# Designs tried in a protein design run: peptides against a protein of PDB entry 7SID. Part 144

Target 1, 151 residues: chain A of PDB entry 7SID
Amino acid sequence: LHMYLMLLKELPGEEYPLPMEDVLELLKPLSNVCSLYRRDQDVCKTILNHVLHVVKNLGQSNMDSENTRDAQGQFLTVIGAFWHLTKERKYIFSVRMALVNCLKTLLEADPYSKWAILNVMGKDFPVNEVFTQFLADNHHQVRMLAAESIN

## One batch from the design tools (peptide; made by RFdiffusion4, then SolubleMPNN)

Design b2_p29_4_s4 (from b2_p29_4, 18 letters changed)
Fold by OpenDDE base, seed 2:
Structure b2_p29_4_s4 (fold): chain B 151 residues (1-151), chain A 29 residues (1-29)
Amino acid sequence: as target 1 above (151 residues)
Amino acid sequence: SREEIREFLRKLTEELSKKIKKDFTSLNK
């Protein structure tokens, strides 16, 4: 786990952007890792914090390539799952904070939500719409983070 | 190396797939 988390953090955002082929390889274990540790709040928080670098790498690539769309899809599927479980109150505020940061980074990369759309239970939710919901989060720090992110 | 990293990721995916009963992302389907 720790080795993967290190790679997740360090590989993206290097001097040269990772080729999308490498991004795809990096994302392959992600769903499995999340599955295994979905009930571990600390691990989930760490994952969400580290995938921020993946978002930045995605935003620097050619968005018209098949590999880019594939990588975006796989990434958004994971984020969607975290959001789904968040709605089910499975995550504490610190994990939700990390998720908000992910959504913020997505919005920075895609301000108009052209590709940043979460598909959950067969329905599409633009990230900006999802992000807005955290303005009403039960925890004050989450609300504050969300509010600061739109400024 | 790049190849070593790819191999690590491949093996990790394979090993984890054997341990997981329910896919995390299947919750979205």
Scores: peptide ipSAE 0.458, ipTM 0.863, DockQ to the pose 0.889
Fold by OpenDDE base, seed 3:
Structure b2_p29_4_s4 (fold): chain B 151 residues (1-151), chain A 29 residues (1-29)
Amino acid sequence: as target 1 above (151 residues)
Amino acid sequence: SREEIREFLRKLTEELSKKIKKDFTSLNK
């Protein structure tokens, strides 16, 4: 786990983006790691903080290739699952804050929601629409962070 | 090296796939 989390954090570059093929390889174990540690709040928070770098890498892609769409899809599936479990009240406020930051980063990468759309239970949710849910969060810091993301 | 990293990720994916019975992302399907 430690080695993977380190790679997840360090490999995606802001100045030098990874080739999309490498992004795909990096994403392959992600869903399984999340599944294995879904009940560990600290690990989930760490994962969500680290995937911010992946979003930045995805946003720097200039080509609409099959690999790009595949990487985006795999990534959004994981984020969608975190959001789904959040709605089921499975995560503490610190994890929810990390998720909001992830969604904010997605909007920065895709302001027009061309690809930043979460598919949960067969329905599509643009990322900007998801923030509305966090405006009603039980924790004040989560609400404030969500509000800042909209404005 | 790049190849070593790729091999690590491949092995990790393979090992985890054997341990994970249910993927939590399956709820999105």
Scores: peptide ipSAE 0.453, ipTM 0.861, DockQ to the pose 0.821
Fold by OpenDDE base, seed 4:
Structure b2_p29_4_s4 (fold): chain B 151 residues (1-151), chain A 29 residues (1-29)
Amino acid sequence: as target 1 above (151 residues)
Amino acid sequence: SREEIREFLRKLTEELSKKIKKDFTSLNK
């Protein structure tokens, strides 16, 4: 796990933007890792913090390719799952804060939600729409973070 | 090396897949 988390953190954007093919490879274990550790708040927090680098890499793509769309899709599926479980109150505030940061980074990469759309339960949710929901989070720090991210 | 990383990721995916009882992303389905 630790090795993967390190790679997740360090590989994207190292020296030069990580080729999308490599991003795909990096993303392959992600769903499984999340599945295995979804109940571990610390691991989830770490994952969400590290995937920020992946988001940046995904947003740096000059052109939309099949690999880019594939990578974006795989990534968004994971983020969608985190959001879904967040709505089910499965994660503590610190994890939610990490998720907010992730969503913020997504919005920065895709301000118009061209690709940053979460599909949950068959319904599409633009990240900006998802993000605004955290303005009403039960935890004040999450709300504050979300509010700060709007500015 | 890149190849070692790729192999690591592949093996990790394979090993984890054997341990996963419920797919994390299936929660969205």
Scores: peptide ipSAE 0.458, ipTM 0.864, DockQ to the pose 0.905
Fold by OpenDDE base, seed 1:
Structure b2_p29_4_s4 (fold): chain B 151 residues (1-151), chain A 29 residues (1-29)
Amino acid sequence: as target 1 above (151 residues)
Amino acid sequence: SREEIREFLRKLTEELSKKIKKDFTSLNK
């Protein structure tokens, strides 16, 4: 786990963007890791903090590439799952804050949610729409973070 | 190396798949 988390953090955040094929390889274990540790708040927080670097790499790629769309899809599926479980109140505020930061980074890469769309339970939710919901989060720190992210 | 990293990730995915009872991404379906 720790080795993977290190790669997740360090590999995409390099000066030059990774080839999308490498991003795909990096994303392959992600859903499994999340599945195994979805109940571990600390691990989830760490994952969400580290995938910020993946988002930055995704935003630097050619959007017309099949591999790019594939990578985006796999990534968004994971984020969507975190969002879904968040709505089911499965995550504490610190994890939600990490998710907000992830959504913020997505919006920076795709301000109009052209590709940053979460599909949850068969429904599409643009990230900008999802993000605004955190403005009404039960925890004041989450609300503040969300508000700061759009200002 | 790139190949070593790829192999590591592949093996990790394989090992984790054996331990997972419920797919995390299936929650979105």
Scores: peptide ipSAE 0.458, ipTM 0.864, DockQ to the pose 0.884

Design b2_p29_5_s1 (from b2_p29_5, 18 letters changed)
Fold by OpenDDE base, seed 5:
Structure b2_p29_5_s1 (fold): chain B 151 residues (1-151), chain A 29 residues (1-29)
Amino acid sequence: as target 1 above (151 residues)
Amino acid sequence: DEAARRAAEEEEQRRIEEELEKFREMIEK
C-alpha cells in the first residue's frame, strides 16, 4: 500500500504529463487497492487526494486514443464507486472533501463532461451534474468547497 | 470498423459496472 500511495503521490501533474501507458500501469491496481482498504477512511482520503494527478494527466491526453479511453474508464470506475458509496453514507466528510476535489479537477479538465461521466448501476451521470449534489452536503465544509469550485 | 468500436465500448462499460458493483458490495459487507 505504502509503495503504491507513494507512486500515486509522485505522479507528475499537468506540467509533466506521463505517457498514457504509464498512467494505465498506475491505474490497474487502483480499484483493488480501494476495495481492499474500503473501510479505512484515512487511506481512502489519501488515495482520492493523490489521484488528482491522474486527472491532470488524463485531461491533456488525446481523446481519440484507445489508451486514453481505457485510462479514463479505469479512473472513472474508482471515482464512480466513491461517489456511489458517498451517497450511501459510507464515508466521512473528509473523504467527501477529497472526492469533491477530484470532481472539481475533473470539471477543470472537462468542463462540459465530454468524457467525465460516471456510470453507476447502468446509468450515466455527468460529473457536472454529480458535482451539484455536493452543494447540499450535510457538512458545511463540503458545501463550501463545492460552492467555491463553481466559481 | 464502427461496429467493432461500439462493441469495445460496451464491453468496457460492462467491465466498469462490474467493478463498481464489486466495490460497493465489499464496502457494504
Scores: peptide ipSAE 0.026, ipTM 0.514, DockQ to the pose 0.033; fails the geometry check
Fold by OpenDDE base, seed 4:
Structure b2_p29_5_s1 (fold): chain B 151 residues (1-151), chain A 29 residues (1-29)
Amino acid sequence: as target 1 above (151 residues)
Amino acid sequence: DEAARRAAEEEEQRRIEEELEKFREMIEK
């Protein structure tokens, strides 16, 4: 886990995006890692904080590429799961804040939600719509973060 | 072929959804 988290953390920013093939390789174990540590709030928070770099890389890629779609799908699957479970109050505020940051980054990369769409239970949820839900989060810091992110 | 492309995209979307379901199930256990 530690090594994986380090790899996520050390990803280049959007100024120097990784080849999509490398992004895919990094994303492959992500869902499994999240699943293994699903009940560890601190680990989940850390993961969400580190995957911000992945979002930036995805946003710089050609949307028409098969690899891009694959990477986007894998990433959004994880984010969708976190979001869904957040709605069910499975995660504490600190994790929700990290998720909001991910969603914020997604919106920055894809402000019109061309690809940033969470598919949960067969239904599509554009990230911009998902993001607004956090404006009404039970925790004040989450609400504030969400509000600051759109202003 | 446009139809083939759409079919492939739909199949990939189904796979993604299946993975999502598995993830949720694991978390909720």
Scores: peptide ipSAE 0.027, ipTM 0.530, DockQ to the pose 0.032; fails the geometry check
Fold by OpenDDE base, seed 3:
Structure b2_p29_5_s1 (fold): chain B 151 residues (1-151), chain A 29 residues (1-29)
Amino acid sequence: as target 1 above (151 residues)
Amino acid sequence: DEAARRAAEEEEQRRIEEELEKFREMIEK
């Protein structure tokens, strides 16, 4: 886990996007890590904070690439799972804030949710619609972050 | 009273575990 988290943290910023092949390699163990530590909210928060670089890479990539679509699909599945459990109030505010930051970055790259769509339990949920629910979050900091992201 | 409280807590924990299992099923191939 620690080695994987370090790899995510050391990803290059938006100024230097990774090749999509490298992004795919980083995403491969992500679902397994999230599954193993799904009950540890500190680990989940850390993962969500670190994968922001992945989101930025996905948003700047060529949408016509098969590898890009594959990477987007794998990533969005994980984000969708976090969102689903958030609706069930299974995660504390700090995890929700990290998730909002991920969704914010997705909206910046895809404002109309052409590809940023969460598939949960066989149903599609566009991120632009999902994001609005955080404006009514029970925690004031989550609401503030969501509102700030719209401007 | 005390027994009822413990039973309620155990039931809530059961529901949480079920949702976490659904999470696993969603992300695992």
Scores: peptide ipSAE 0.022, ipTM 0.434, DockQ to the pose 0.056
Fold by OpenDDE base, seed 1:
Structure b2_p29_5_s1 (fold): chain B 151 residues (1-151), chain A 29 residues (1-29)
Amino acid sequence: as target 1 above (151 residues)
Amino acid sequence: DEAARRAAEEEEQRRIEEELEKFREMIEK
């Protein structure tokens, strides 16, 4: 786990996009890692914090690329799972804050949710609509972070 | 060949979605 998380953290930011092939390799084990540590709030928070670099990298890629679409799909599926479980109150505020940061980064790259769409249980949820829900989160810090993110 | 490639990609995505569905089900228990 630690090694994998370090690899995610070391991804270059928006200024230095990686080849999509490399991004795909990093995303391949992500769903399994998330599933394995699904009940560990601290690990989930850490995962979400580190995958921010993936979001930034994806946002700078050509959306017409096959590899980009593949990476996008894998990543959004994982984020969708976290969001879905958040709605079901399975995650504490610190995890929700990390998720909001991921969604914020997605919105920065795609403000109108042209491609940033979460598919959960066969239904599509545009990230901009999902993000709005956090403005009314039960925890004040989550609400504050969401509010600051739209400015 | 292109059709076969697309089919393989779609199958992989379905696999991922199924794993994440299990993820959701397991965390709810």
Scores: peptide ipSAE 0.054, ipTM 0.571, DockQ to the pose 0.063

Design b2_p29_5_s2 (from b2_p29_5, 12 letters changed)
Fold by OpenDDE base, seed 2:
Structure b2_p29_5_s2 (fold): chain B 151 residues (1-151), chain A 29 residues (1-29)
Amino acid sequence: as target 1 above (151 residues)
Amino acid sequence: EEEEEERRKKEEEEIIKKNLKEFEKMIKE
């Protein structure tokens, strides 16, 4: 886990995008890692914080290649799962804040949710619509973070 | 080759979905 998280942390930002092939390789084990540490809120928070770099890389891809779509799909599937479980109140506020940061970054890259769409239980949820739900979060810090993201 | 590539990708996506489904079930416990 620590090695994997370290690799995620070392991803460059928007200024120096990684090849999409490298992003895909990092995303492949992500679902398994999440599953293994499903009950560890701190690990989930850490994962969400580290994948922010992935979002930045995905947003810079103008090629719309198959690899890009694949990477976007895999990433969004994971985010969708976290969001879905968040709605079911399975995550503490710190995890929700990390998720909001991910969604914020997605919106910065795709303000109109052209590709940033969460598919959960066979239904599509644009991230811009999903994001507004956090404005009404029960925790004040989550609400504040969400509000700051819109402004 | 394109069909095989598409098949591999679909299989990979299904594995991911399965893992996440299991993840969801486990976290609900």
Scores: peptide ipSAE 0.144, ipTM 0.671, DockQ to the pose 0.066
Fold by OpenDDE base, seed 3:
Structure b2_p29_5_s2 (fold): chain B 151 residues (1-151), chain A 29 residues (1-29)
Amino acid sequence: as target 1 above (151 residues)
Amino acid sequence: EEEEEERRKKEEEEIIKKNLKEFEKMIKE
């Protein structure tokens, strides 16, 4: 786990686009890691903070390639799972803060949610619609972060 | 060409749905 988290942390941002093939290799174990440590708040927070770099890379890639679509799908599956568990009140505010930052970054890359769509329980939820729900979060800091992201 | 693209999109969508379903099952365990 620690080694994997370090690899995610060292992923270059939007200034240094990573080949999509490398992004896919990093995403392959992500769902398993997230599922295994779903009850560990600190690990979940760390994962969400580190995958911000993945979003930045996905936003700079050609969306018409098969590898890009695959990477987007794998990533959105993980984000959708975190969002779903958040709705079930399984995560503390610090994890929700990290999730909001991920959603914010997705909106920066795809403001109109053309590809940034969460599929949860067989239904599609555009990230822009999902994001607005955090404006009503129970925690003050989460609401503030969400509000700052809109303006 | 368009038919092949649509088939590819459907295949990718099914893979994503499968992965999500498996992840959700794991979370509920």
Scores: peptide ipSAE 0.087, ipTM 0.626, DockQ to the pose 0.031
Fold by OpenDDE base, seed 5:
Structure b2_p29_5_s2 (fold): chain B 151 residues (1-151), chain A 29 residues (1-29)
Amino acid sequence: as target 1 above (151 residues)
Amino acid sequence: EEEEEERRKKEEEEIIKKNLKEFEKMIKE
């Protein structure tokens, strides 16, 4: 886990995007890791904080369409799962903060939700619609972060 | 152009659905 998290942490951001093939390799184990540690708040927070760089990479990539779609799908699966579990009140505020940051970054990369759509339980949820839900979060810091993202 | 975009979106949606199904199996264990 720690080695994987380290790799995620060191992933280049928007300034120096990785080839999509490399991004895919990093994303492959992500779902499994998230599943294994879904009940560990600290690990979930750490994962969400580190995958911010992945979002930045995905937002820039227009080269390999198939690989890009695959990477986007794998990533959105994870984000969708975290959001779903958040709705089920499984995560503390710090995890929700990290999730909001991910969603914020997605909106920056895809303001019109062309690809930033969370599919959860067979239903599609555009990130912009998902994001507005955090404006009513129970924790003030989450609400503040969400509000700042709109302006 | 628009038709290609719709095709792309559809393909992406299918990928997401597939991945989510697998992830949901894992996360519900």
Scores: peptide ipSAE 0.094, ipTM 0.623, DockQ to the pose 0.027
Fold by OpenDDE base, seed 4:
Structure b2_p29_5_s2 (fold): chain B 151 residues (1-151), chain A 29 residues (1-29)
Amino acid sequence: as target 1 above (151 residues)
Amino acid sequence: EEEEEERRKKEEEEIIKKNLKEFEKMIKE
């Protein structure tokens, strides 16, 4: 886990996007890692913080690329799962804050949720709509973070 | 060709659905 997290952390920022092939390789084990540690709040928070780099890479990629769609799909599956579990009250506020940051970054890359759509249990949830729900979060810091991203 | 593009899109969608199904299964465990 530590090695994988370090790998995610060391991804180049927005100024230096990775080739999509490399992004895909990093995403392949992500769902498994998230699943294994889904009940560990600290690990989940760390994962969500580190995958921000992936979001940045995906947002700068050509939307028409098949590899981009594949990467987006795999990533959105993970984010969707975190969001779903959040709805089931499985995560503390710090994890929810990390998730909001991911969603914020997605919205920056895709303001109209053209591709940033979470599919959970066979239903589609545009990230824009999902993000708005955090404005009503029970924790004040989560609400504040969400509100800061609206303007 | 539009037919080829639609086929490609369908294949990608199936991959995504498969990944989702697997993840949901893991979450339920």
Scores: peptide ipSAE 0.083, ipTM 0.609, DockQ to the pose 0.031

Design b2_p29_5_s3 (from b2_p29_5, 13 letters changed)
Fold by OpenDDE base, seed 1:
Order: sequence, then C-alpha cells, then structure tokens
Structure b2_p29_5_s3 (fold): chain B 151 residues (1-151), chain A 29 residues (1-29)
Amino acid sequence: as target 1 above (151 residues)
Amino acid sequence: SLEEELERLEKELKEIEENLKKFQEMIEK
C-alpha cells in the first residue's frame, strides 16, 4: 500500500504531463486498493489526496485518445465509488474534504462536466451537480471548501 | 466511419459500467 501511495504522490502535475500509458499503469491497481481499504478513513483520505495529480494530468490530455478515455473511465469509477459511499455516510468529514478537492480539480479541467460524469448504480451524475451537494454538507469545513470553488 | 466510432464508444461505456458494478460489489463486501 505505502509503496503504491508513494508512486501516486510522485506523479507530476499539469505542468509536466505524463504519457497516458504511464497514467493507465498507475490506475490499474487503484480500484483494488480502494476497495481493500474502503473502511480505513485515513487510507482513503491519503488516496484521494494523492490522486489529485492524476486529475491534473488527465485534464491536459487529448480527449480523442483511446487511452485518455480509458484512464478517465477508470479514474471516474473510483471517484464515483467514493461519492456513493459518501452518500451512504460511510466517510468522515476529512475524507469528504479530500473528495471535494478531487471534484474541484475535475471541474477546473472540465467546468461543464462534458466528460467528468460519475456513473453510480446505472445513473449518471455530472460532477458539477454532484459538487453542489457538498454546499449542504453537515460539516462546516466541507461546506466552506465547496463554496470556495464557486468563486 | 461515424457509425463505427459510435459503436466503439458504446462498447467502452459498457465496459466502464461493468467495471463500476464490479468495484461497487467489491466495496460493499
């Protein structure tokens, strides 16, 4: 786990985009790791914080690339799962904070949710619509973080 | 052709949905 998390942390930001093939290799184990540690709040928070770099990298890629679509799909699957579990109140505020940051970064890359769409239980949820729900989060810090992204 | 491209996209979407379902099943265990 720790080795994998370190690899995610070392992923360059939007200033230095990686080949999409490398991004895909990093994403392959991600769903399994998230599933395995889904009940560990600290691990989930750490994962969400580290995958911010993935979002930044994906936003700089050509949308017409098959590899880009594949990477986006794999990533959105993970984010969708975290969102789903958040709706089921499985995560504390600190994890929700990290998720909001991921969603915020997605919106920066795709403000109108053209590709940033979460599919959960067969239903599509555009990230911009998902994001607005955090404005009504039970925790004040989550609400504040969500509100900051609108300005 | 556009038809072939749409077919590929539909297959990709289906694969994504299947992966999501599998992941959700995993995290619900």
Scores: peptide ipSAE 0.070, ipTM 0.571, DockQ to the pose 0.030; fails the geometry check
Fold by OpenDDE base, seed 2:
Structure b2_p29_5_s3 (fold): chain B 151 residues (1-151), chain A 29 residues (1-29)
Amino acid sequence: as target 1 above (151 residues)
Amino acid sequence: SLEEELERLEKELKEIEENLKKFQEMIEK
């Protein structure tokens, strides 16, 4: 876990995007890591914070490449799972805030949710629609973050 | 290298993937 988190943390930012092949390699074990620690709030928060770099890379890549679509799909799978568990009230506010930041970054890259669509339990949820639900979050800071992200 | 580190991690995770199906079940169904 610690090694993986360190790798995620050291990902280049938006200014220097990684080759999509490298992004894809990093995403491959992500679902397993998230599954293993799905009940650990701190680990989940850390993961969500670190994958922000991945989102930035995804937004700047060629949308027509197979690797880009694959990477987007794998990432959205993870985000969708976190979203689903959030709806089931499994995560505290700090994890939800980290998730909102991920969704915000997705919307910056895809404001109209052309590709940023969460598929959970066979249903599609555009990120822009998912994001608006956090405006009504029970926690004040989550609502504020969501509101600030729109403006 | 980054690739070598990821390869080692992926190998380890594959060994326990059967115990980590609950997370995937939410998405695959």
Scores: peptide ipSAE 0.056, ipTM 0.574, DockQ to the pose 0.302
Fold by OpenDDE base, seed 5:
Structure b2_p29_5_s3 (fold): chain B 151 residues (1-151), chain A 29 residues (1-29)
Amino acid sequence: as target 1 above (151 residues)
Amino acid sequence: SLEEELERLEKELKEIEENLKKFQEMIEK
């Protein structure tokens, strides 16, 4: 876990996009890691904070690339899982804050949710629609962060 | 062709959905 988190932390952002092949390699174990530590709020928060850089990389990639679509799919799988568990009230506000930041970054990369669509339980949820749900979050900081993203 | 592209995208979507299902099942255990 520690090594993986370090790799995620060191992932370059928009200024230094990684080859998509490298992004894919980093994403491969992500779902398993998230699953294993799903009940650890601190780990989940850390993961969500670090994968912000992945979104930045994905946003600059060629949409026609198969690797890009694969990476997007793997990433959205993870975000969808966190969203699903959030709806089940499994995460504290700090984790939800991190998730909102991920969604915000996704919207910045894909404002019209062309590819940023969460598929949960066989249903598609555009990130912009999902994001709106956080405007009614129980925690004021989450609501504020969500509201800020609309401005 | 557009048809071929659509077919590829549909296959990719199916794989994504399957992966998400597996991940969610793991989380819910």
Scores: peptide ipSAE 0.078, ipTM 0.584, DockQ to the pose 0.029; fails the geometry check
Fold by OpenDDE base, seed 4:
Structure b2_p29_5_s3 (fold): chain B 151 residues (1-151), chain A 29 residues (1-29)
Amino acid sequence: as target 1 above (151 residues)
Amino acid sequence: SLEEELERLEKELKEIEENLKKFQEMIEK
């Protein structure tokens, strides 16, 4: 886990997107890692904070690429899971804030949720619609963060 | 390299991958 988290930290910023092949390789273990530590708030927060780089990379890629769609799908599955568990009140505010930041980044890359769609239990949820739900979050800081993103 | 590091991680996670599907299963249900 520690090594994986370090790898996430080492990802280049938005200015230098990774090749899609590298993104795919990075995403492969992500779901498993998230699943394993889904109950660990600190780990989840850390993961969500670091995967922002992945979002940035995905947003800059050609949407028509098969690899891009694959990467997007894998990533969105993870985000969808975090969102789903958030709806079930499984995560503390700090994790939710990290998730909101991910969603913000997704919306920056895909404002109209053309590809940024969370599929949870067979249902599609556009990220823009998902994001607005955090405006009504129980925690003040989460609401504020969400609100700042829209303004 | 990034690729080498990922390869090592993938190998380590392979052992738990087969037993760690609850997260994905939850989403697929």
Scores: peptide ipSAE 0.050, ipTM 0.561, DockQ to the pose 0.296

